# Peptides against a protein of PDB entry 8HF1: the designs that were tried, part 6

Target 1, 320 residues: chain A of PDB entry 8HF1
Amino acid sequence: NVMLYATKPTEVMVSFPHQEQVLTVTRLISAEIEKFYVSLDLMNIGVQPIRRSKSLQCLRDPSKKSFVKQLFNDFLYQMKEYGIYAASIAIISLIVEFDIKRRQAETLSVKLMHRTALTLCEKIRHLLVQKLQDMTYDDDDDNVNTEEVIMNFSTPKVQRFLMSLKVSFADKDPKDICCLVFVERRYTCKCIYGLLLNYIQSTPELRNVLTPQFMVGRNNISPDFESVLERKWQKSAIQQFRDGNANLMICSSVLEEGIDVQACNHVFILDPVKTFNMYVQSKGRARTTEAKFVLFTADKEREKTIQQIYQYRKAHNDIA

## One batch from the design tools (peptide; aimed at target 1 V14 Q19 R302 I306)

Design b1_p9_4_s2 (made by RFdiffusion4, then SolubleMPNN; from b1_p9_4, 4 letters changed)
Fold by OpenDDE base, seed 2:
Structure b1_p9_4_s2 (fold): chain B 320 residues (1-320), chain A 9 residues (1-9)
Amino acid sequence: as target 1 above (320 residues)
Amino acid sequence: ELEIYDFSL
């Protein structure tokens, strides 16, 4: 047993300014969602039959209303944490989900509930896209997917993440790149994936260098059919990453035990490291020579984050 | 410019 002294990754932290971009559009969207919640609470959808599917693990949301609220709350989180550009992608995922749920609705009342949610998502999408277009002076260039628009409508955290990718990977051989990006929430994986696709396509230095994929965790509350499609997608995405057809994987912090992801040379933690276990598990993927483990922190939380990471480093060295 | 703190230093 050659204890390959896995060279400990270089641990770095990128600071970003704590700017609460209070945009009028984000306040308007939040207010429209809150108005919708009031309306949703007044909707009588009847008693839903508890279909006990034998698959023990999917705690079906006992309330179809709570699931609707969860999706909008996750959207609001993404808009706040990642910005308007990311929100414009996140809202599409809600549109798709509510259209599926509308079509699968067993009752007229549930169908109408999902239709109302869908109509709100379409309104939100229009508000977001309109705001993205307000910076395109050229009425003819409907392309809100420029590097400039992405950067300007992203949070400082996402801006520093994108800059870190550009600095780290510009003009590199795609074969020399094995990158993981950890995010806290499952829906963020899809949102950041869509953002990265557009950013990479708009950034010449990255266009032929980075090929992103995303992995969603299995614990979807979704019906058996969606869970099968997602499992197929996850298997395909992991295989593409193993085969080198993708060199950047976006995943939630719940790397299920047994996802054999190859040793990576870059690990980005886009969201705060909340636990020692998350720190060890994510850092433990950065195992190549000269591997980098990159954290992001707001300037305001810089000192606290530094202290926390030193505590985790100490605790990790005491166990190793 | 990126403000980087290196824990290895």
Scores: peptide ipSAE 0.636, ipTM 0.960, DockQ to the pose 0.154
OpenDDE base, seeds 1, 3, 4, 5: peptide ipSAE 0.226, 0.634, 0.575, 0.046; ipTM 0.850, 0.959, 0.948, 0.721

Design b1_p9_4_s3 (made by RFdiffusion4, then SolubleMPNN; from b1_p9_4 with S3E S8E)
Fold by OpenDDE base, seed 5:
Structure b1_p9_4_s3 (fold): chain B 320 residues (1-320), chain A 9 residues (1-9)
Amino acid sequence: as target 1 above (320 residues)
Amino acid sequence: ELEIEESEL
């Protein structure tokens, strides 16, 4: 029970400006997704044969349209919360998922639906990459992975997160680092992982210092949806982090599933702390000497965040 | 250069 450890990490809040800078590209992408939803609603995919896969999700959406909309809504969230650079990585996950679903489609209509979604994802990817290239004079896709491009096309939250990593870990011994990064959503783990790989590679002070991994909680609702590859990846990632071959782990809700990770010296909460359990569980991982627990908040939400953390701290002290 | 506004909680 993580609550029994009297861990007093230094709790730090990093403020960032709330920029609702809706770039033209973001508006275009949103409008293309909205047009696609109209088209998707008009698609007659017929009555899908209920696969005997007892997944409760197949019962909720016999049309599989809600799942398609969910992935695009999740993408739109990532684009808003993390920026265009993160969105360029996030869209690849949609492409992979829709290609898998297209291949697994039992009907031509479902196959076509996923193909149409995939075509939209490729268009979105092109729009994102083109926008990233606007800072580069060279048409080479590798030029979009620079520290400058990553920083300029990231949200203020992500900018402050990357800067906090750089300040915290520049030129440190990799062995002295045990870092957790908590995110709210499973798909964000992979997105931020890809962003961090590119950022670390482009940042000399971090290149041989940080080795990121990601883990998502096991989808207990349907182990059938987790590819054998994803399960192998998660197992390998956890093992690498335990063995010290990875020193930064991006995770979502992993602690709720009883996946024990080692004591960490840094815990970053990239997304808002929504629950007392999330606060206690994540903070309870910052349990080394001089451990830091870092929260990110928009300036406009700063006071509300402080009040919420004080309430959680009080509630934690009343139970401890 | 972006500055980090850190505050202890």
Scores: peptide ipSAE 0.388, ipTM 0.880, DockQ to the pose 0.151
OpenDDE base, seeds 1, 2, 3, 4: peptide ipSAE 0.370, 0.375, 0.374, 0.387; ipTM 0.876, 0.874, 0.873, 0.878

Design b1_p9_4_s4 (made by RFdiffusion4, then SolubleMPNN; from b1_p9_4 with S3K)
Fold by OpenDDE base, seed 4:
Structure b1_p9_4_s4 (fold): chain B 320 residues (1-320), chain A 9 residues (1-9)
Amino acid sequence: as target 1 above (320 residues)
Amino acid sequence: ELKIEESSL
């Protein structure tokens, strides 16, 4: 029974005000995506021959339309949950992905679909950047990456997360930090990584303290060149975190896939804990004597979150 | 200044 003397991490809940971002730009972007979905449904992409590879039982929508919609739905989620600043980073990932798919398109119809999606992403990027520039005197794109702009155009959840990082890690020795940040969605890992890079670079107290990396789950997407690059990048990111070359790792459900990450002194849960397994696995990484486990909750969901955590604690103690 | 409202769980 050596596990009973494992110092339980200090569990902390950070509350944030529920703010619906009632921005005209977010409504406009959502309306442009909905118009695009109508146009996408009308596109005749042809029936791609279902190459029955036994291993790819994922219902490849032969039109690839479902995947295009998934990317825009994930973007809309990131814009809602993390804010306009995070959305400006998220849209770049969509631009890159649609440009690759446009180049890899075997048919003119598929090429046109990805081109139309790319044109929409470019329009969305301009709308987002223009809104970020409303706080800047100069139209210089580099001026939108300030601590002030990042904070102002982030959701209250992200604001509290960034503040918690600043308070926790300002002017600390990088070697004394081993931090995990858990997010629900794989695409959020890249978005929050880009946000953190810009925030750390704009925050003198963190610039030489935090070195972020991210890790995304294995997509069962075909062994396309992207999947090989993503796998190489994931291995490199994990190795950098093990070697101490990175001290903050953003991850999703990847830890469920048997990726061995070291014991950490800080664990942040940026998104709601939806499962008992997520609670146990994430908390189980906070193993140092002074380990902190931090949850973020909206004020309106505070009581429900507390009750859920107590249920998970009880269930965990009944199994131990 | 935004305040962090931390509560112990």
Scores: peptide ipSAE 0.340, ipTM 0.886, DockQ to the pose 0.151
OpenDDE base, seeds 1, 2, 3, 5: peptide ipSAE 0.322, 0.328, 0.304, 0.339; ipTM 0.881, 0.881, 0.872, 0.884

Design b1_p9_5 (made by RFdiffusion4)
Pose (drawn by RFdiffusion4):
Structure b1_p9_5 (pose): chain A 320 residues (1-320), chain P 9 residues (1-9)
Amino acid sequence: as target 1 above (320 residues)
Amino acid sequence: DPEPEEFEL
């Protein structure tokens, strides 16, 4: 009876070769951000509330410097984990966030700090577009070129995920498919969403089948990439997925708990599984029959992750 | 470079 309304989806793996080498432009951007941090640390903005540790044992920077560093560090993480083009999208989210803070800002000193951060972010955007541009010698067709650069300017993890995404839904009806993708970090959702938008508008077979939509938790990141203060579109993303308007969801541990959704055909956990409960809930989200469940881990982490999953399965058996 | 793999547990 439970299997009538419940389903044990087939759980499969998608291993990918993990490499440690990085590109030179990554070193250059790291140096640029380090120079910016060193300069900003001494910004000496108007006196701010003292921020100490959780236990007050060690001091902390003012909340605003912490916020700027956090955003830059998130951008660097997105670049380290998902390739150059992931950073090319993520830098636009940083631009939008710094513009919004400039609008919210309430002092000349803080405003100046945010404006200069915006300037550096735009310089970084131009740097990313520059290295993306210095590969058009391969060919002139920007669509297939977008597909090719995405396949080439991305980590093996990103290449493998997008490869599995293409193969799983090559020419199926958009109506027939209902899938979710889970990622860990906040701005990674918007970054990878924008990457999927580019890829959907980069391939002929997937162009009219997949509809990517992303949503995150609190501290709601901006939904657009336009910097126009107000937008005309009003319909929400969750309601879209419930209504079938969107079929590809990009969330980060938000939809895993509570949020009712129709039974989904596929679930892709882009970032490695970490918690037993979250594993159980994410598997349960694939509530439809013949549901397919997908995981991505590094080759080096295969034994560890498989052993962990066995621990989970045995724990499920033990509890039962 | 190694090739990626798909499998069941």

Design b1_p9_5_s1 (made by RFdiffusion4, then SolubleMPNN; from b1_p9_5 with D1M E8T)
Fold by OpenDDE base, seed 2:
Structure b1_p9_5_s1 (fold): chain B 320 residues (1-320), chain A 9 residues (1-9)
Amino acid sequence: as target 1 above (320 residues)
Amino acid sequence: MPEPEEFTL
């Protein structure tokens, strides 16, 4: 019995300034979404046929409107928490989702509802892209995917995260990197993945060093709506990370469901640690020698976060 | 940009 002395990871906190980027564009977008909610509430989509799914366990949200509002609320969250650059990527996911739902619509009224949502997403996309272009002095280079644009249009949290990645992984051998990035929400995985792809491509020191993947947790709400495609993609992403073809994995908080991921040398917690279980499970992946467990906190929440981590550490040591 | 200030916990 080799007692693998689980080398306790070095726990690191990175502070970021709580600067609300008061952008006129974010206020305009929020106001357009609120106007859309008022219009959506007035839409008569008729009685939707209750498809008897054989699985009694899926609480199908009977309101197709509630799902539309959920997607826009998730988008507003991404824009607030990660910035307008991440929002420009997040809006594409909404466009794709609403286009799928528009095509799958069984009624004209539902088709029109998703079309209206899609039209709003295209307007939001245009407003975001236009704002990203305001920093490109050269009218000829529509390339909003530069390191500078990404950094300037990201929240201080995301800026510090990207800087921490650059400092941690610049010019390293890709084989020496096994990184997990934890985020709270399913949709955050996709937008942070897209952001990282563009950031890595624009950052020479990280180009060919970091190969990101993402993993979306199973939607507990509807396993029946997990497309065979999503399940195949999750398996492929995990396999690429196991095989070393990807060395950075973005996860929503779903390491609970027994995803056997290798021991990592870096674990980043991009969103606040809300539970003891999340702390233990995420930290428990940082198991290599010299492993780092990195937390991000606003300066104003630093003391509270430190106290919370010490409480979790104490509770973990009392169980061990 | 300055390196992110890291605090060891």
Scores: peptide ipSAE 0.450, ipTM 0.904, DockQ to the pose 0.485
OpenDDE base, seeds 1, 3, 4, 5: peptide ipSAE 0.420, 0.404, 0.436, 0.437; ipTM 0.898, 0.886, 0.902, 0.901

Design b1_p9_5_s2 (made by RFdiffusion4, then SolubleMPNN; from b1_p9_5 with D1M P4G)
Fold by OpenDDE base, seed 5:
Structure b1_p9_5_s2 (fold): chain B 320 residues (1-320), chain A 9 residues (1-9)
Amino acid sequence: as target 1 above (320 residues)
Amino acid sequence: MPEGEEFEL
């Protein structure tokens, strides 16, 4: 029971300016996705054989239009919440997923649907990379992975998160670091992992200090949606974090399912705390004497977020 | 750098 080990971590809130900077590129990408949805709705994919998967799996069928829309909606969310740089990484995950589904497609119509989605993803990738290159005089793809490019094309939330990592971990012994980063969405884990790899590599003070991994919780609903490769990778990532070969783990809230991660000295909640359970479970991982539990909030939502955390803290103290 | 305040809760 995570409640029994309550060292009270220092709870820290980091505020960031709410910038609705709608870049022209993000508007173009959104418009291309909307145009694609119209085209997708017109596609005749035929009557899919109802795999005997109960009603709850209907939205998760990789052959369905709804699943394609979900992935693009998740991408649009990542672009909005984390910025253009994070979006350039997020789109690669869509490319990989649509290519797998295109190869696994049992029908020509489904194959064509995934091919069209893939073509859009490549167009989006090009638009994003081109925008990242606008700050670099050199056309080399490696120049888009600098600390400066990452910072300038990240949202204020991500900028403050990266700054908080740099301040917290610059020139520290890697062995003294056990960090969790919680994100809401499954796909965000891989996106933030890719962003952190590039940021750490571009930041000398962190390059030999932080070794990130990511974990997506087991998809309880269908082991068929995780490739054997993804399952092996997740097991390896968890083991590396347990063995201290990785000292920063990005995870979605699916740590609810009894994945015992070691006691951490830092827990970052990058996305809003939506539930009491998420607050308790994530905070309950900050178990060292000097553990920090770091929350991020937009300035506009600061008061509401503080009140919500105080309510959760009170409710936790009333149960403990 | 984005201005942001860090504070203990």
Scores: peptide ipSAE 0.470, ipTM 0.841, DockQ to the pose 0.753
OpenDDE base, seeds 1, 2, 3, 4: peptide ipSAE 0.467, 0.469, 0.469, 0.465; ipTM 0.845, 0.838, 0.844, 0.843

Design b1_p9_5_s3 (made by RFdiffusion4, then SolubleMPNN; from b1_p9_5 with D1M)
Fold by OpenDDE base, seed 2:
Structure b1_p9_5_s3 (fold): chain B 320 residues (1-320), chain A 9 residues (1-9)
Amino acid sequence: as target 1 above (320 residues)
Amino acid sequence: MPEPEEFEL
């Protein structure tokens, strides 16, 4: 085992202002979801059959009310953490999911539950799009995908992330770029992917420089509900990143599953590093001579985050 | 917009 003296990546912290963007639309959406939860609790969907996996693990039936609430809670998280623009993409993912579940519903009551959830998602989408259009004179959905709209309707964290991408990769050769972006949640991968596609397309300096892909970890809760399409798509995305047809990969905790991705020159951690393992595994992908490992922190949490990273460094050096 | 302030750790 040649311990290649992997040059330690340059560890960089980007601070962002802790601004709670209190938008009226965000409060309205949250209130509509809360009203929906009350209505959902009153819905009689009957006793759902316990689906057992081949492994005898009780799969949580994705038709259950708890799963519907989980999707909306993940949406509310994305809206809070990434902003209105990211939420407009995230809601489309819920629409697709609830439409699939509506079509797959074995009972009329479950079908109606998913239909009601879908109708709420459509209402939320309209509220979000209308708010994005408040900055555009034209009611054209394409006009909401500008660099300006994306930046103005993103959280300070996402704004700093997008700016860091622009500064890091403007007018570079796509072949010299191997970038990982780590996010905490599965659904965030797809949301940030959609945001990046639109941002890259609207930013001339990044157009044809960055080709994003995303990768979602296996859902440990229901591997039997992973569509054959999702598994094929994950394999294709990894292969495109290995072949250099994609140079930016958005991933969640997927590195824990032993997915070997190439050594990267940039690693961005968009969400807080919660564990030592996440720190070591994500940092361990930044292995080129000029590799950067970039963390994002709120100004108020800067000192706490620095101390946490120094503790992780110390612990890593004591094991190495 | 100003470049993001990067702090080397």
Scores: peptide ipSAE 0.478, ipTM 0.909, DockQ to the pose 0.504
OpenDDE base, seeds 1, 3, 4, 5: peptide ipSAE 0.469, 0.457, 0.472, 0.474; ipTM 0.909, 0.902, 0.909, 0.909

Design b1_p9_5_s4 (made by RFdiffusion4, then SolubleMPNN; from b1_p9_5 with D1M E6V)
Fold by OpenDDE base, seed 3:
Structure b1_p9_5_s4 (fold): chain B 320 residues (1-320), chain A 9 residues (1-9)
Amino acid sequence: as target 1 above (320 residues)
Amino acid sequence: MPEPEVFEL
């Protein structure tokens, strides 16, 4: 009986310094959002009609105000966890969403609420872009999308992730690459995708090597809230990754949805592994003979992270 | 930037 030892991926941990980017611009943006929340709470938008979803679970449609606050809270999370450069991309998604909601507003009060949110997003975008330009004042090139600007305005976690991609994939054959990048939040997928497009375009050794895509998991809350555009994008992105037209896929919690993704040679976990299920499912995608499973941890949390991974590894071996 | 500290687990 040759026990076919399923080739276990090499598990790698990358440490990063716990530096909070204490920038004056991040404090200013946070203070402007908090002032906006006070103003938003004072806005009279009237009683919103409860849409009865055809699914018998009355998940209350989030109030129009709570949805606005959720988008700004998700933006603040992206700015804190990934940095100012990632935030400059994330804010564009809020601008697009609030402009759509403003145009679709059934009442003048709701239209005004989304207009006020949009005006704040444009102010935030200007503050972020101006801060990215502070490094380009000595060069005649107004291009904020350089490798240097991306690195300097990214958190230590994102810096180590980008360095790990460059070391892992510089000058490789794109056919030999099948990479997954797992993130915790759905909004991070699009933000990190936009960051990677600009980073790859600015890094000659990764040009024509990495072709990124992103996949947002289906909202378990309602398939009716997925835009027809999001569903078309997901289907196209998965197909491009299956056809080898894309070789790097950024995804959030995708494995809970039974998405048949190929066996990968690299799996990056950009955010902390919070659950045993996430560990087993993400590691289970690193199935090639030389597969790498790469984790990122803050230096202060290194010991706790190692202990947690050993506990998950033990629990996985006790079930297998 | 110094190379990231990489540890095999």
Scores: peptide ipSAE 0.430, ipTM 0.889, DockQ to the pose 0.563
OpenDDE base, seeds 1, 2, 4, 5: peptide ipSAE 0.416, 0.416, 0.413, 0.419; ipTM 0.885, 0.885, 0.882, 0.887

Design b1_p9_6 (made by RFdiffusion4)
Pose (drawn by RFdiffusion4):
Structure b1_p9_6 (pose): chain A 320 residues (1-320), chain P 9 residues (1-9)
Amino acid sequence: as target 1 above (320 residues)
Amino acid sequence: MDIEEADPP
């Protein structure tokens, strides 16, 4: 009876080769951000509330410097984890966030700090587009070139995920497919969403089948990439997925709990599984029959992750 | 468990 309305989806794995080497432009950008941090640390903005540790044992920077550093660190993480083009999208989200803070800003000193941060972010955007541009010698067709650079300017993890995404839904009806993708970090959702948008508008077979939509939790990141203060589109993403307007969801541990959704065909956990409860809930989200469940882990983490999953399964058996 | 593998680049 439970299997009537419940389903045990087939759980499969997608291993990918994990490498440690990094590109030189990554070193250059790291040096540029370090120079910016060193300069900003002494910004000496108007006196701010003292921010100490949770236990007050050690001091902390003012909340604003912490916010700027946090955003830059998130951008660096997106670049480290998902390739150059992921950073190319994520830098636009940083530009939008700094422009919004400039608007919200309430002092000349803080405003100047945010404007200079915007300037550095744009310089970084130009740097990313520069290395993306210095590969068009391969060919001139920007569509297949976009596909090729995405396959080449991305970590094996990103290549493998997008490869599985292409193969799983090559030419199926958009109506027939209902899939979710889970990622860990906040701005990673918007970054990878923009990457999927480019890839959907980069391949002929996937062009009219997949509809990517992303949503995150609180501290709602901006939904656009335009910096126009107001937008005309009003319909929400969750309501779209419920209404079938969107079929590819990009969320981060938000939809896993509570949020009712129609039974989904596929679930892709882009970032490694961490918590038993979240594993159970994410599997349960693939509530349809013949549902397919996908995981991505590094080759080096295979044994550890498999052992952890066995621990989980045995724990499910033990509890039952 | 079913594992799909890929060769290194």

Design b1_p9_6_s1 (made by RFdiffusion4, then SolubleMPNN; from b1_p9_6, 5 letters changed)
Fold by OpenDDE base, seed 3:
Structure b1_p9_6_s1 (fold): chain B 320 residues (1-320), chain A 9 residues (1-9)
Amino acid sequence: as target 1 above (320 residues)
Amino acid sequence: MIITEYPAP
């Protein structure tokens, strides 16, 4: 009986400096959002009718104000964790969402609330784009999507992630690549996807090598129309990844829902591993003989992260 | 576990 020892993936930990680049623009944006929250709390939007969803589970539709605050809080998180370049992509998603909600508004007060949020998003977009342009010495090339601009306006974590991709995949055959990138939040999937599209397009060694896709979790909060489009997108993205039309998949913890993704040769965990389940499931996707499982940690948290991963390894070996 | 540190860009 040759016990086929399941080839354990090579575990790699990439350290990055914990430098909070406190840009003046990030402070200004945060202050504008805080001022907006004060104004939002003063807005009278009336009593919102509880739409009974056809499913008997009263999923309390989050208050329209709470949803607006959630989107801006998620944006602030993206800006802090991934940098101002990722924030310039994230803000577009908010603009699209608030424009949809503005058009769907049943009352003038709700329409005005979403309009005010949209106006703030446009102001934030201008501040971000202007800051990205301040590093382009050439007045004529409005191209804020260069490798240099992406790197300079990304957090140390994202910089090390992009460097790890370049080192891992430069000039490789796209057929030999099956890569997963795990992120904690669903909104991060879209931001990192947009960032990677621009980075790959600006990096010759990755052009025609990496074809990214993203998958977001089932949104339990948006049941009807958005869920159908998101479900169609998810099915299409997964199918493209299975067919080899995409070789890099950005996903949140959604793979917990039993999405059968093929065995991957690279698994990147961009955000901290917070649970044993996340560790086992993500590592369990790195199943090829030469598979790499790559973690990112701040230098300040390195020792704590090492101890946590050791505990998860021990617990996994005791169950397996 | 391999610990890698990439230089600052």
Scores: peptide ipSAE 0.252, ipTM 0.854, DockQ to the pose 0.629
OpenDDE base, seeds 1, 2, 4, 5: peptide ipSAE 0.032, 0.036, 0.206, 0.238; ipTM 0.701, 0.737, 0.836, 0.856

Design b1_p9_6_s2 (made by RFdiffusion4, then SolubleMPNN; from b1_p9_6, 5 letters changed)
Fold by OpenDDE base, seed 3:
Structure b1_p9_6_s2 (fold): chain B 320 residues (1-320), chain A 9 residues (1-9)
Amino acid sequence: as target 1 above (320 residues)
Amino acid sequence: MEITEFPAP
């Protein structure tokens, strides 16, 4: 009986310096969002009608103000964790969302609230783009998407991730690549996807090698129309990844939903592994021969991360 | 970059 020892992936940890990009622009943006929250709290938007969804589960639709604050808090998180280049992509998603909500507004007060949020997003976009242009001699908007600009305006975590992709995949056959990138938050999937599109396009060694897609979890909050478009997008993205039309998939913890993704040769965990389940599920996707499971950690948290991974490895071996 | 490989179990 040759016990086929399931080839365990090679587990790798990449360390990065914990440098908060203390840019004047990030402080200015944070202060503008805080001022906006004070203004938002003073806005009278009236009593919101509880739309009874046809499903008897009273999913309390989050208050329209709470949703606005959530989007800006998620943006601030993206800016802090991934850098100002990633933030320039993330802000576009907020602009699109607030324009949709502005158009769908049933009251003038709600329409005004979303308009004010949108105006702030446009100001933030301008501040971010202007800061990206400060490194370019040419005022041409197209020049902000260079490998150099992306790297310089990304956090050390993102820099190490991009370097790890370049080292791992430069000039490889795209057919030999099946890569997963795990992130914690659904909004990070879109942000990192946009960043990777621009990075791959600016990096000759990755052009025609990496074709990224992204997958976000089912949004329990947006039941009807957004869920159909998101479900169609998810199905299309998964199908492209299965068909080999995409070879890099950015996903949040969506694998808990029973999405059958093929066995991968590379799994990157961009954000900290917070749970044993996340460790087992993500590592369990690195099933090919010579598969790599790559973690990223701040130098400050290196020892704690090592100890946590050994605990998870032990617990996994005790169950398997 | 500092790379730590976890030993095989």
Scores: peptide ipSAE 0.342, ipTM 0.894, DockQ to the pose 0.119
OpenDDE base, seeds 1, 2, 4, 5: peptide ipSAE 0.056, 0.221, 0.248, 0.286; ipTM 0.748, 0.851, 0.862, 0.877

